# Peptides against a protein of PDB entry 2V3S, part 16

Target 1, 95 residues: chain A of PDB entry 2V3S
Amino acid sequence: PISLVLRLRNSKKELNDIRFEFTPGRDTAEGVSQELISAGLVDGRDLVIVAANLQKIVEEPQSNRSVTFKLASGVEGSDIPDDGKLIGFAQLSIS

## One batch from the design tools (peptide; made by RFdiffusion4, then SolubleMPNN)

Design b1_p11_4_s3 (from b1_p11_4, 4 letters changed)
Fold by OpenDDE base, seed 5:
Structure b1_p11_4_s3 (fold): chain B 95 residues (1-95), chain A 11 residues (1-11)
Amino acid sequence: as target 1 above (95 residues)
Amino acid sequence: MRFYGSYPSSV
């Protein structure tokens, strides 16, 4: 399995690392993303973007060691998006 | 998917 870390801010705006595994051939990017949402770890509005980037990283783990992407949930938030601080952005990386 | 938890970021 591929060991991954999803880094994003929680409801208190604190950075958290969510560790999970992805097994090619068994898991799907959308399925795993849905599980993250069901667990309350990802905002439901971010299903599409999380799934897309998860798919990207698991397709070529060695090439795509880290991907940072803009969250739909952060677009209309009170804070100005900032990829460097992961405000309105999340990051997926290979452990 | 196998979830191992959420932890404070090391950054």
Scores: peptide ipSAE 0.337, ipTM 0.870, DockQ to the pose 0.346
Fold by OpenDDE base, seed 2:
Structure b1_p11_4_s3 (fold): chain B 95 residues (1-95), chain A 11 residues (1-11)
Amino acid sequence: as target 1 above (95 residues)
Amino acid sequence: MRFYGSYPSSV
């Protein structure tokens, strides 16, 4: 399995690392993303963008060691998005 | 999917 970390601000706007594994051939990017949403770790509005970037990183984990992406939920929030501070952005990386 | 928890980020 591929060991991953999703770095994302929680409801208190605190940065947290979420550790999980992705098993090629068993898991799908959309399925795993849906589980993260069901666990309350990802906003449902971010299903598409999280799944797309998860797919990207698991396709070539040796080349795509880290991906940072803009959240749909962040655009609708009150805080100004900032990729450097991961405000309205999340980061997936290979553990 | 295997979930191994959430913890404070180092950055």
Scores: peptide ipSAE 0.338, ipTM 0.871, DockQ to the pose 0.335
Fold by OpenDDE base, seed 3:
Structure b1_p11_4_s3 (fold): chain B 95 residues (1-95), chain A 11 residues (1-11)
Amino acid sequence: as target 1 above (95 residues)
Amino acid sequence: MRFYGSYPSSV
């Protein structure tokens, strides 16, 4: 299995690391993303972008060690999106 | 998918 960390800000705007494993051939990017949403860890509006980037990193985990992407849920908030601070952005990385 | 938990980031 591939060990992953999803880093994003919680409802109190604090950075949190979510640790999980992805097993190629058993798991799918969309399926895992749906489980993260069901667990309340990812906003439902972010299904598409999370699944796309999860797919990217698990296809080539040796080359794609980290990916940072803009969240749909962060666009309409009062805070200005910032990839360096992970405001309105999330980061997936190989553990 | 195996979920290990959510933790405060070290940075």
Scores: peptide ipSAE 0.336, ipTM 0.868, DockQ to the pose 0.334
Fold by OpenDDE base, seed 1:
Structure b1_p11_4_s3 (fold): chain B 95 residues (1-95), chain A 11 residues (1-11)
Amino acid sequence: as target 1 above (95 residues)
Amino acid sequence: MRFYGSYPSSV
């Protein structure tokens, strides 16, 4: 399995790391993303972008060690998006 | 998916 970390800010705007494993052939990017949403860890509006980037990283984990992407939920937030501070952005990385 | 938990980031 591929060990991954999803880094994003929680409801208190604190950076959290979510560690999980992805098994190719068993898991799907959309399925895992839906589980993250169901667990309350990812905003439902971010299904598409999380799934797309998860797919990208698991397809070529050696080449895509880390991907940072803009959250759809962040666009409607009060804070100005900032990829460096992960405000309105999340990061997936290979553990 | 195998979930290991959420924890404070060190960055």
Scores: peptide ipSAE 0.331, ipTM 0.870, DockQ to the pose 0.335

Design b1_p11_4_s4 (from b1_p11_4, 3 letters changed)
Fold by OpenDDE base, seed 1:
Structure b1_p11_4_s4 (fold): chain B 95 residues (1-95), chain A 11 residues (1-11)
Amino acid sequence: as target 1 above (95 residues)
Amino acid sequence: MRIFGSYPSAV
């Protein structure tokens, strides 16, 4: 399995790392993203963007060691998005 | 898929 970390800010705006494994051929990017949402770890509005970037990183994990992307929930929030501070952005990386 | 948990980032 591929060991991954999803870094994003929690409801208290604190950076947290979510560690999870993805098994190619068994798991799907959308399925895993849905489980993260169901677990309350990802905002439901971010299904599409998380799934898209998860798919990207698991397709070529050796080349795509890290991807940072804008959250839909961040755009709809009150804070000004900032990719450097991961405000309104999240980061997926290979552990 | 296995979720190991959420924890404070080291950064």
Scores: peptide ipSAE 0.525, ipTM 0.913, DockQ to the pose 0.311
Fold by OpenDDE base, seed 3:
Structure b1_p11_4_s4 (fold): chain B 95 residues (1-95), chain A 11 residues (1-11)
Amino acid sequence: as target 1 above (95 residues)
Amino acid sequence: MRIFGSYPSAV
């Protein structure tokens, strides 16, 4: 399996690292993203963008070691989005 | 898929 970390701010705006595994041929990017949402770890509005970037990283994990992407849930917040601080952004990386 | 958990970032 591929060991991954999703770095994401929680409801208290604190950075958390979510550790999970993805098994090619068994798991799908959308399915895993749905499970992260079901676990309360990802906002449901971010299904599409999380799934798209998860697919990108698992299709070529040796080349795509890290991806940072804008969250749909972040655009409606009062804070100004910032990819460097992961405000309104999340980061997926190979563990 | 297996979720191991959510932890405070070391960074």
Scores: peptide ipSAE 0.528, ipTM 0.913, DockQ to the pose 0.322
Fold by OpenDDE base, seed 4:
Structure b1_p11_4_s4 (fold): chain B 95 residues (1-95), chain A 11 residues (1-11)
Amino acid sequence: as target 1 above (95 residues)
Amino acid sequence: MRIFGSYPSAV
């Protein structure tokens, strides 16, 4: 399995790392993203963007070691999105 | 898929 970390801010705007595994041939990017949402770790509005970037990283985990992407849930927030601070952005990386 | 947990980021 591929060991991954999803870094994103929680409801208190604090950065948290979510550790999870992805097993090629068993898991799908959408399925795993749905599980993250079901666990309350990802906003449901971010299903599409999380799945897309998860797919990207697991396709070639050795070359795509980290991806940072804009969250749909962060666009209408009080803070201006900032990829450097992961405000309105999340980061997936190989653990 | 297996979720191992959430913890404060070191960054």
Scores: peptide ipSAE 0.526, ipTM 0.913, DockQ to the pose 0.325
Fold by OpenDDE base, seed 5:
Order: structure tokens, then C-alpha cells, then sequence
Structure b1_p11_4_s4 (fold): chain B 95 residues (1-95), chain A 11 residues (1-11)
């Protein structure tokens, strides 16, 4: 399995690392993303973008060690989106 | 898949 970390801010706007595994051939990017949402770790509005970036990182983990992407849930948030600070953005990386 | 947990980021 591929060990991954999803870094994003919680409801208190504090950075948290969510550690999880992805097993190629068994798991799908959308399925895992749905599980993250079901666990309350990802906003449901972010299903598409999380799944797309998860697919990107797991299909070529040697080349894609980290991906940072804009969250749909962050567009109309109270803070101005900032990829450097992961405000309105999340980051997936190979652990 | 397996979710191991959520932790405060190291950095």
C-alpha cells in the first residue's frame, strides 16, 4: 500500500495531517475520497478535487511526491485562499 | 484503504 498524508486545516483553522493508506488495484481515488468525507475529514463539496488529486499522486507516486490543490469549500470561506499557508487549499503527499 | 488518524501538523 501507498502511505499518504492529507494536510489541511480543521474547523479551528489549525493544520492537521491525516495519515491513510491507498492500495492500488483494490482502492479507487473516488472511493477513498468518499471514505474521507464519511469520516468527517473532508468536506463533501471537495469530493471531485480530492479524488482527482489523489488519483494523480497514486498513479505516479515516484514523480508526484506532493500535490497542493484548491478546495471548493474554501472559495467562499472567511479567509482569502492561500496555497502557501494552505488556506482554502489542501496538500496530499507521499509519507 | 485505512485511515490511521489525524494529528497536528509537525510544521
Amino acid sequence: as target 1 above (95 residues)
Amino acid sequence: MRIFGSYPSAV
Scores: peptide ipSAE 0.526, ipTM 0.911, DockQ to the pose 0.308

Design b1_p11_5_s1 (from b1_p11_5, 4 letters changed)
Fold by OpenDDE base, seed 1:
Structure b1_p11_5_s1 (fold): chain B 95 residues (1-95), chain A 11 residues (1-11)
Amino acid sequence: as target 1 above (95 residues)
Amino acid sequence: SRFAAQAAAFH
């Protein structure tokens, strides 16, 4: 399996690392993204972007060691999005 | 669930 970390801020704006394994052929990017949403870790509005980037990293994990992407839920937030600070952005990386 | 423990720590 592929060991991954999803780094993103919680409601208190604290960075958190969510660790999980992805098994190609058993897991799907869409399915795992839905699990993240169901657990309250990802906003439902971010399903598309999380799934797309999860798919990107698992299809070529050696080439795509890290992907940072803009959250739909962060666009209308009070804080200005910043990919360096992961404000309105999240990051998926290979452990 | 897959993320139950981590979700508890996240919130």
Scores: peptide ipSAE 0.793, ipTM 0.959, DockQ to the pose 0.941
Fold by OpenDDE base, seed 5:
Structure b1_p11_5_s1 (fold): chain B 95 residues (1-95), chain A 11 residues (1-11)
Amino acid sequence: as target 1 above (95 residues)
Amino acid sequence: SRFAAQAAAFH
């Protein structure tokens, strides 16, 4: 399995690392993304972007060691989106 | 649940 980390800020704007394994052929990017949403870790509005980037990293984990992407839920937030600070952005990486 | 424990810590 592929060991991954999802780094994103919680409601207190604190960075958190969510660790999980992805097994190709058993897991799907869509399915795992839905699990993240169900757990309250990802906003439902971000299903598409999370799934797309999760798919990207798991299809070529040796080449795509890290992907940072803009959250739909972060666009209208109080803070200006910033990929360096992961404000309105999240990051998936190979652990 | 895959993320139950980590979700508890996250919130």
Scores: peptide ipSAE 0.793, ipTM 0.959, DockQ to the pose 0.908
Fold by OpenDDE base, seed 3:
Structure b1_p11_5_s1 (fold): chain B 95 residues (1-95), chain A 11 residues (1-11)
Amino acid sequence: as target 1 above (95 residues)
Amino acid sequence: SRFAAQAAAFH
């Protein structure tokens, strides 16, 4: 399996690492993304972008070691999105 | 579920 980390901020703006394994042929990017949403870790508005980037990293994990992407849920907030600080952005990386 | 334990710590 592929060992992954999803780094993102919670509602208190604290940065967290969510660790999980992805098994090609058993798991799907959209399925795991929905599990993240169901657990309250990802906003439902971010299903599309999380699934797309999860698919990108698992299709070539040795080439795509890290991907950072803009969250739809972060656009409406008062804070200016910032990829370096992961404000309105999240990051997937190979553990 | 897959993320139950980590979700509890996240919130």
Scores: peptide ipSAE 0.793, ipTM 0.960, DockQ to the pose 0.941
Fold by OpenDDE base, seed 4:
Structure b1_p11_5_s1 (fold): chain B 95 residues (1-95), chain A 11 residues (1-11)
Amino acid sequence: as target 1 above (95 residues)
Amino acid sequence: SRFAAQAAAFH
């Protein structure tokens, strides 16, 4: 299995690392993304972007060690999106 | 529930 970390801010703007394993052939990017949403860790509006980037990293985990992407849920927030600070952005990386 | 424990800590 592939060991991954999803780094993103919660509603209190605190940065958190969500750790999980992804098993190719058993898990799907969309399925795991839906689980993240069901757990309240990811906003439902971010299903598409999370699934797309999760798919990208698990396809070639040795080449795609980290991906940072803009969240749809963060675009119209009070804070200006910033990929360096992960404001309105999330990051997937190989653990 | 894959993320139940971590979700509790996240919120």
Scores: peptide ipSAE 0.793, ipTM 0.959, DockQ to the pose 0.973

Design b1_p11_5_s2 (from b1_p11_5, 5 letters changed)
Fold by OpenDDE base, seed 3:
Structure b1_p11_5_s2 (fold): chain B 95 residues (1-95), chain A 11 residues (1-11)
Amino acid sequence: as target 1 above (95 residues)
Amino acid sequence: SRFAAQAAAFS
């Protein structure tokens, strides 16, 4: 399996690393993204962007070691989005 | 579930 880390901020703006394994042929990007949402780790508005980037990293994990992407849930927040600080952004990376 | 333990620590 592919060992991954999802780095993102919680509602208290604290940065967290969520670790998980992805098994090609058993897991799907959409399915795992839905599990993240059901667990309260990802906002439901971010299903599309999380699934798209998860698919990107698992299809070529040796080439795409890390992907950072803008969250739909972050655009209307009080803070200005910042990819470097992961404000309004999240990051997926190979562990 | 896959993320239950980590979800508890996240909030």
Scores: peptide ipSAE 0.790, ipTM 0.960, DockQ to the pose 0.973
Fold by OpenDDE base, seed 1:
Order: sequence, then structure tokens, then C-alpha cells
Structure b1_p11_5_s2 (fold): chain B 95 residues (1-95), chain A 11 residues (1-11)
Amino acid sequence: as target 1 above (95 residues)
Amino acid sequence: SRFAAQAAAFS
């Protein structure tokens, strides 16, 4: 399996690393993304972007070691999105 | 569930 980390901020704006394994052929990007949402770790509005980037990283984990992407849930907030600070952005990386 | 333990620590 592929060991992954999803780094993102919680409601208190604290950075967290969510670790999980992804098994190609058994797991799907959308399925795991839905599990993240069901667990309250990802906003439901971010299903599409999380699934898309999860798919990207698991299809070529050797070349796509890290992907940072803008969250739909972050664009309407008071804080200005910033990929360097992961404000309104999340990051998936190979562990 | 897959993320239960980490979800408890997230908030």
C-alpha cells in the first residue's frame, strides 16, 4: 500500500497531519475522500478537489511526491488563501 | 472506521 499524509488545518486553524494507507485496486480516490469527509476531517465541499489530487498522487507516487491544492471551503473565509501556510489549501504527500 | 482515532485528535 501507499502511505500518505494529508496536511490541513482544523477549525482552530491548527495544522494537522492525517496519515493513511491507500491500496490501489481496492481503494478509490473518491471513496477515501468520502471517508475523510465522513470523519469530519475534510469539508464536504472539498470532495472533488481532494479526490482529484488523491488520484493524481496515487497514480504516480514516485513522481508526485507532494501535491498542494486549493480548498473550495477556504475561498469564502476571512483569511486570504496561502499555499505556503496551507491557509485555504491542503497538501497530500507520500509518507 | 479508517480515520476514527485521528478524527478524535483533529478537533
Scores: peptide ipSAE 0.790, ipTM 0.960, DockQ to the pose 0.971
Fold by OpenDDE base, seed 4:
Structure b1_p11_5_s2 (fold): chain B 95 residues (1-95), chain A 11 residues (1-11)
Amino acid sequence: as target 1 above (95 residues)
Amino acid sequence: SRFAAQAAAFS
């Protein structure tokens, strides 16, 4: 399996690392993304972007070691989105 | 539930 970390901020703006394994042929990017949403770790509005980037990283994990992407849920918050600070952005990386 | 434990720590 592929060991991944999803780094993103919670509602208190605290950065968290969510660790999980992805098994190609068993897991799907959309399925795991739905699990993240069901667990309250990802906003439902971010299903598409999380799934797309999860798919990107798992299709070639040695080439795509890290991907940072803009969250739909973050664009209208009080804080200006910032990929460096992961404000309105999340990051997937190979553990 | 794949993320139950981590979800508890996330909040």
Scores: peptide ipSAE 0.790, ipTM 0.960, DockQ to the pose 0.971
Fold by OpenDDE base, seed 5:
Structure b1_p11_5_s2 (fold): chain B 95 residues (1-95), chain A 11 residues (1-11)
Amino acid sequence: as target 1 above (95 residues)
Amino acid sequence: SRFAAQAAAFS
């Protein structure tokens, strides 16, 4: 399996690392993304972007060691989105 | 669930 880390901020703006394994052929990007949402780790509005980037990293983990992407849930927030600070952005990376 | 423990720490 592929060992991954999802780095993103919670509602208190605290940066967190969520670790999980992805098994190609058993797991799907859409399915794991839905599990993240069900667990309260990802906003439901971010299903599409999380699934797309999860698919990207798992299809070529040797080349895509890290992907950072804008969250739909972060666009209307009080803070200006910033990929470096992961404000309105999240990051998926290979452990 | 695969994220239950980490969800508790996240919130």
Scores: peptide ipSAE 0.790, ipTM 0.960, DockQ to the pose 0.979

Design b1_p11_5_s3 (from b1_p11_5, 3 letters changed)
Fold by OpenDDE base, seed 3:
Structure b1_p11_5_s3 (fold): chain B 95 residues (1-95), chain A 11 residues (1-11)
Amino acid sequence: as target 1 above (95 residues)
Amino acid sequence: SRFAEEAARFH
């Protein structure tokens, strides 16, 4: 299994790390992304972007150690998106 | 079950 961390801000704008495992051939990027949404950890509007980046990191985990991506849910928020501060952005990385 | 959440210690 691949050990992953999803770092993103919660509803209080605090940075949180979500750790989980991904098993190639059994899990799918879209399936695990849907689980994140069902658990209330990711906004439903972010299904596409989370799944795309999860797929990217698990297809070549030794080369893609970390990916940072813009959230659809953060585009029209009050805070200006910033990838360095993970405002309106999330980060997936290999644990 | 699959997910373990914690406050990020290092920004």
Scores: peptide ipSAE 0.638, ipTM 0.904, DockQ to the pose 0.159
Fold by OpenDDE base, seed 5:
Structure b1_p11_5_s3 (fold): chain B 95 residues (1-95), chain A 11 residues (1-11)
Amino acid sequence: as target 1 above (95 residues)
Amino acid sequence: SRFAEEAARFH
């Protein structure tokens, strides 16, 4: 399996790392993304972008060691989006 | 559970 980390700010605006495994051929990017949402770890509005980037990283884990992407949920937030600070952005990386 | 959450130690 592929060991991944999703780095994402929580409700306290603190950076959290969410570690999980992805098994190609068994798991799907869409399915795991839905699990993240069901677990309350990802906003439901971010399903599409999380799934797209999860798919990107798992299909080419050697090339895509880290991907940072804009969250739909972050657009309406009070804080100005910033990919470097992961404000309104999340990051998936190979563990 | 699939997910293990922890505070990020290194930014």
Scores: peptide ipSAE 0.640, ipTM 0.905, DockQ to the pose 0.159
Fold by OpenDDE base, seed 1:
Structure b1_p11_5_s3 (fold): chain B 95 residues (1-95), chain A 11 residues (1-11)
Amino acid sequence: as target 1 above (95 residues)
Amino acid sequence: SRFAEEAARFH
């Protein structure tokens, strides 16, 4: 399996790492993204962007060691999005 | 069960 880390800020704006495994052929990017949402770890509005980037990293994990992407849930927030601080952004990386 | 969450130490 592929060992991944999803880094993003929680509701208290604290930066957290969420570690999980992804098994190609058994797991799907859409399915795991839905699990993240069901666990309360990802906003439901971010399903599409999380799934897209999860798919990107698992299809070529050696070339896509890290991907940072804008969250839909962060666009209308009070804080200005900032990819460097992961405000309104999340990061997926190979563990 | 799939997910393990921890505070990020480095950024």
Scores: peptide ipSAE 0.640, ipTM 0.906, DockQ to the pose 0.152
Fold by OpenDDE base, seed 4:
Structure b1_p11_5_s3 (fold): chain B 95 residues (1-95), chain A 11 residues (1-11)
Amino acid sequence: as target 1 above (95 residues)
Amino acid sequence: SRFAEEAARFH
């Protein structure tokens, strides 16, 4: 399996790492993204962007060691999005 | 059960 870390801010704006494994052929990017949402770790509005970037990293984990992407949920928030501070952005990386 | 959450810091 592929060991991954999703780094993003929680509802209290605290930066957290979410560690998980992804097994190609058994797991799907959309399925795992739905699990993240069901666990309350990702906003439901971010299903599409999380799934797209999860797919990107798991299809070529040797070349895509880290991907940072804009969250749909961050656009509607009061804070100005900032990829450097992961405000309105999240990061997926290979553990 | 798939996920483990922990406080993060930038490197």
Scores: peptide ipSAE 0.640, ipTM 0.903, DockQ to the pose 0.137

Design b1_p11_5_s4 (from b1_p11_5, 5 letters changed)
Fold by OpenDDE base, seed 1:
Structure b1_p11_5_s4 (fold): chain B 95 residues (1-95), chain A 11 residues (1-11)
Amino acid sequence: as target 1 above (95 residues)
Amino acid sequence: SRFAAQAEAFK
């Protein structure tokens, strides 16, 4: 399995690392993304972007060691989006 | 569930 970390901020604006394994052929990017949403870790508005980037990293994990992407849930927030600080952005990386 | 423990810690 592929060991991954999803780094993103919670409602208190605290940075958190969510660790999980992804098994190609058993897991799907959309399925795991839906599990993240169901657990309250990802906003439902971010299903598409999380699934797309999860698919990207698991299809070529040796080449795509880290991907940072803009959250749909963050664009209308009060804080200015910042990929370096992961404000309105999240990051998937190979553990 | 897959993320239950981490979801509690995330709050």
Scores: peptide ipSAE 0.792, ipTM 0.960, DockQ to the pose 0.971
Fold by OpenDDE base, seed 5:
Structure b1_p11_5_s4 (fold): chain B 95 residues (1-95), chain A 11 residues (1-11)
Amino acid sequence: as target 1 above (95 residues)
Amino acid sequence: SRFAAQAEAFK
């Protein structure tokens, strides 16, 4: 399986690392993304972008070691989006 | 569930 980390900020704006394994052929990007949402780790509005980037990283983990992407839920937030600080952005990376 | 423990810590 592929060991991944989802780095994103919680409601307190604290940066957190969520670790999980992805098994190609068993797991799907959309399925795992839905699990993240169900767990309260990802906003439901971000299903599409999280699933797309999860698919990108798992299809070529040797080439795509890290992907940072803009969250739909972060656009109208109180803070200005910033990919460097992961404000309104999240990051998926290979462990 | 897959993320139950980490979800608790995420709060």
Scores: peptide ipSAE 0.792, ipTM 0.960, DockQ to the pose 0.938
Fold by OpenDDE base, seed 4:
Structure b1_p11_5_s4 (fold): chain B 95 residues (1-95), chain A 11 residues (1-11)
Amino acid sequence: as target 1 above (95 residues)
Amino acid sequence: SRFAAQAEAFK
């Protein structure tokens, strides 16, 4: 399995690392993304972007060690999106 | 569920 970390801020703007394994052939990017949403870790509006980037990283985990992407849920937030600070952005990386 | 424990800590 592929060991991954999803780094993103919670509602208190605190940065968190969510660790999980992805098993190709068993898991799907959309399925795991839906689990993240169901758990309250990802906003439902971010299903598409999370799934797309999860798919990207698990396709070639040796090459795509980290991907940072803009959250749909972060666009209308009080803070201006900033990929460096992961404000309105999240990051998937290989552990 | 896959993320239950981490979801609690995330709050």
Scores: peptide ipSAE 0.792, ipTM 0.960, DockQ to the pose 0.972
Fold by OpenDDE base, seed 3:
Structure b1_p11_5_s4 (fold): chain B 95 residues (1-95), chain A 11 residues (1-11)
Amino acid sequence: as target 1 above (95 residues)
Amino acid sequence: SRFAAQAEAFK
């Protein structure tokens, strides 16, 4: 299995690392993304972008060691989006 | 579920 970390901020703006394993052929990017949403870790509006980037990293984990992407849920927030600080952005990486 | 424990810590 592929060992992954999803780094993102919670409602208190605290940075968190969510660790999980992905098994190709058993797990799907959309399925795991839906599990993240059901757990309250990801906003439902971010299903598409999370699934797309999860697919990207698991299809070629040797090349795509880390991907950072803009969240739909962060666009209308009062804080200015910033990929370096992961404000309005999240990051997936190989553990 | 897969993320139950981490979901509690995330709050």
Scores: peptide ipSAE 0.792, ipTM 0.960, DockQ to the pose 0.972

Design b1_p11_6_s1 (from b1_p11_6, 4 letters changed)
Fold by OpenDDE base, seed 3:
Order: structure tokens, then C-alpha cells, then sequence
Structure b1_p11_6_s1 (fold): chain B 95 residues (1-95), chain A 11 residues (1-11)
């Protein structure tokens, strides 16, 4: 399996690392993204962008070691999005 | 299938 880390801020704006595994041929990017939402770890509005970037990293994990992407849930917030501070952004990386 | 394990740690 591929060991992944999803780094993003929780509802209290605290930065956390979420560790999980992905098994090619058994798991799908869409399915695991739905599980993240069901666990309350990702906003439902971010299904599309999380699934797209999860697919990108698992299809070529040796080349795509890290991806940072803009969250749909963060665009309408009071804080200005910032990819360096992961405000309105999340990051997926290979553990 | 069993629930997926997500380990949450402060960054």
C-alpha cells in the first residue's frame, strides 16, 4: 500500500496531519475521498478537488511526491487563501 | 469492509 499524509487545518484553524494508506487496485480516489468526508476530516464541498489530487499522487507516487491544492470550502471564508500557510489550501504527500 | 483507519496528528 501507499502511505499518505493529508495536511490541512481543522475547524479551529489548527494544522493537522492525517495519515492513511491507499491500495491500488482495491481503493479508488473517489472512494477514499468520500471516506475522509464521512469521517468528518474533509468538507463535503471539497470532494472533487481532493479526489482529483489523490488520483494524481497515487497514479505516479514516485514522481508526484507532494501536491498542494485550493479548497472550495476555503474560498468564501474571511481569511485570505494562502498556499504557503495552508489557509484555504490542503497538501497531500507520500509518507 | 472494515472502516478505514485515519490517524490524526498535530502538525
Amino acid sequence: as target 1 above (95 residues)
Amino acid sequence: RPPRVFEVLPA
Scores: peptide ipSAE 0.806, ipTM 0.954, DockQ to the pose 0.956
Fold by OpenDDE base, seed 2:
Structure b1_p11_6_s1 (fold): chain B 95 residues (1-95), chain A 11 residues (1-11)
Amino acid sequence: as target 1 above (95 residues)
Amino acid sequence: RPPRVFEVLPA
């Protein structure tokens, strides 16, 4: 399996690393993204963007070692999005 | 299908 880390701020605005595995041929990007949402780790509004970037990283993990992307949930938040601080942004990387 | 394991750690 592919070992991944999703770096994302929680509801307390604390930055955390969420570690999980992805098995090609068994898992789908959308399925795992839905599981992240069900676990309360990702906002439901971010399903599409998380799934898209998860697919991107798992399709070529040797080339796509890290991807940073803007969250839909972050746009409506009180804080101004900032990719450097991962405010309104998340990062997926190969562990 | 068993639930997926997500390990949450402070970054």
Scores: peptide ipSAE 0.806, ipTM 0.954, DockQ to the pose 0.983
Fold by OpenDDE base, seed 1:
Structure b1_p11_6_s1 (fold): chain B 95 residues (1-95), chain A 11 residues (1-11)
Amino acid sequence: as target 1 above (95 residues)
Amino acid sequence: RPPRVFEVLPA
């Protein structure tokens, strides 16, 4: 399996690393993204962008070691999005 | 199937 880390700020704006595994052929990017949402770790509005980037990293994990992407849930937030501080952004990386 | 394990750690 592929060991992944999703770095994302929680509702208290605290940055956390969410570690999980992805098994190609058994898991799908959309399925795991839905599980993240069901676990309360990802906003439901971010299903599309999380799934897209999860797919990107797992299809070529050697080339795509890290991807940072803008969250749909962050666009309308009070804080100005900042990819460096991961405000309104999240990061997926290979562990 | 069993629930997926998500380990949450402060970054």
Scores: peptide ipSAE 0.806, ipTM 0.954, DockQ to the pose 0.968
Fold by OpenDDE base, seed 4:
Structure b1_p11_6_s1 (fold): chain B 95 residues (1-95), chain A 11 residues (1-11)
Amino acid sequence: as target 1 above (95 residues)
Amino acid sequence: RPPRVFEVLPA
């Protein structure tokens, strides 16, 4: 399996690393993204963008070691989005 | 199938 880390700020705006595994051929980017949402770790509005970037990293993990992407849930937030601080952004990387 | 394990750690 592929060991992944999703770096994302929680509801308290604290930055956390969410570690999980992805098994090609058994898991799908869409499915795992839905599981992240069900676990309360990802906002439901971010399903599309998380799934898209998860797919990107798992299809070529040797080349796509890290991807940073804007969250739909962060656009309308009180804080100004900032990819450097991961405000309104999340980062997926190979563990 | 069993629930997926997500380990949350302070970054």
Scores: peptide ipSAE 0.806, ipTM 0.954, DockQ to the pose 0.984

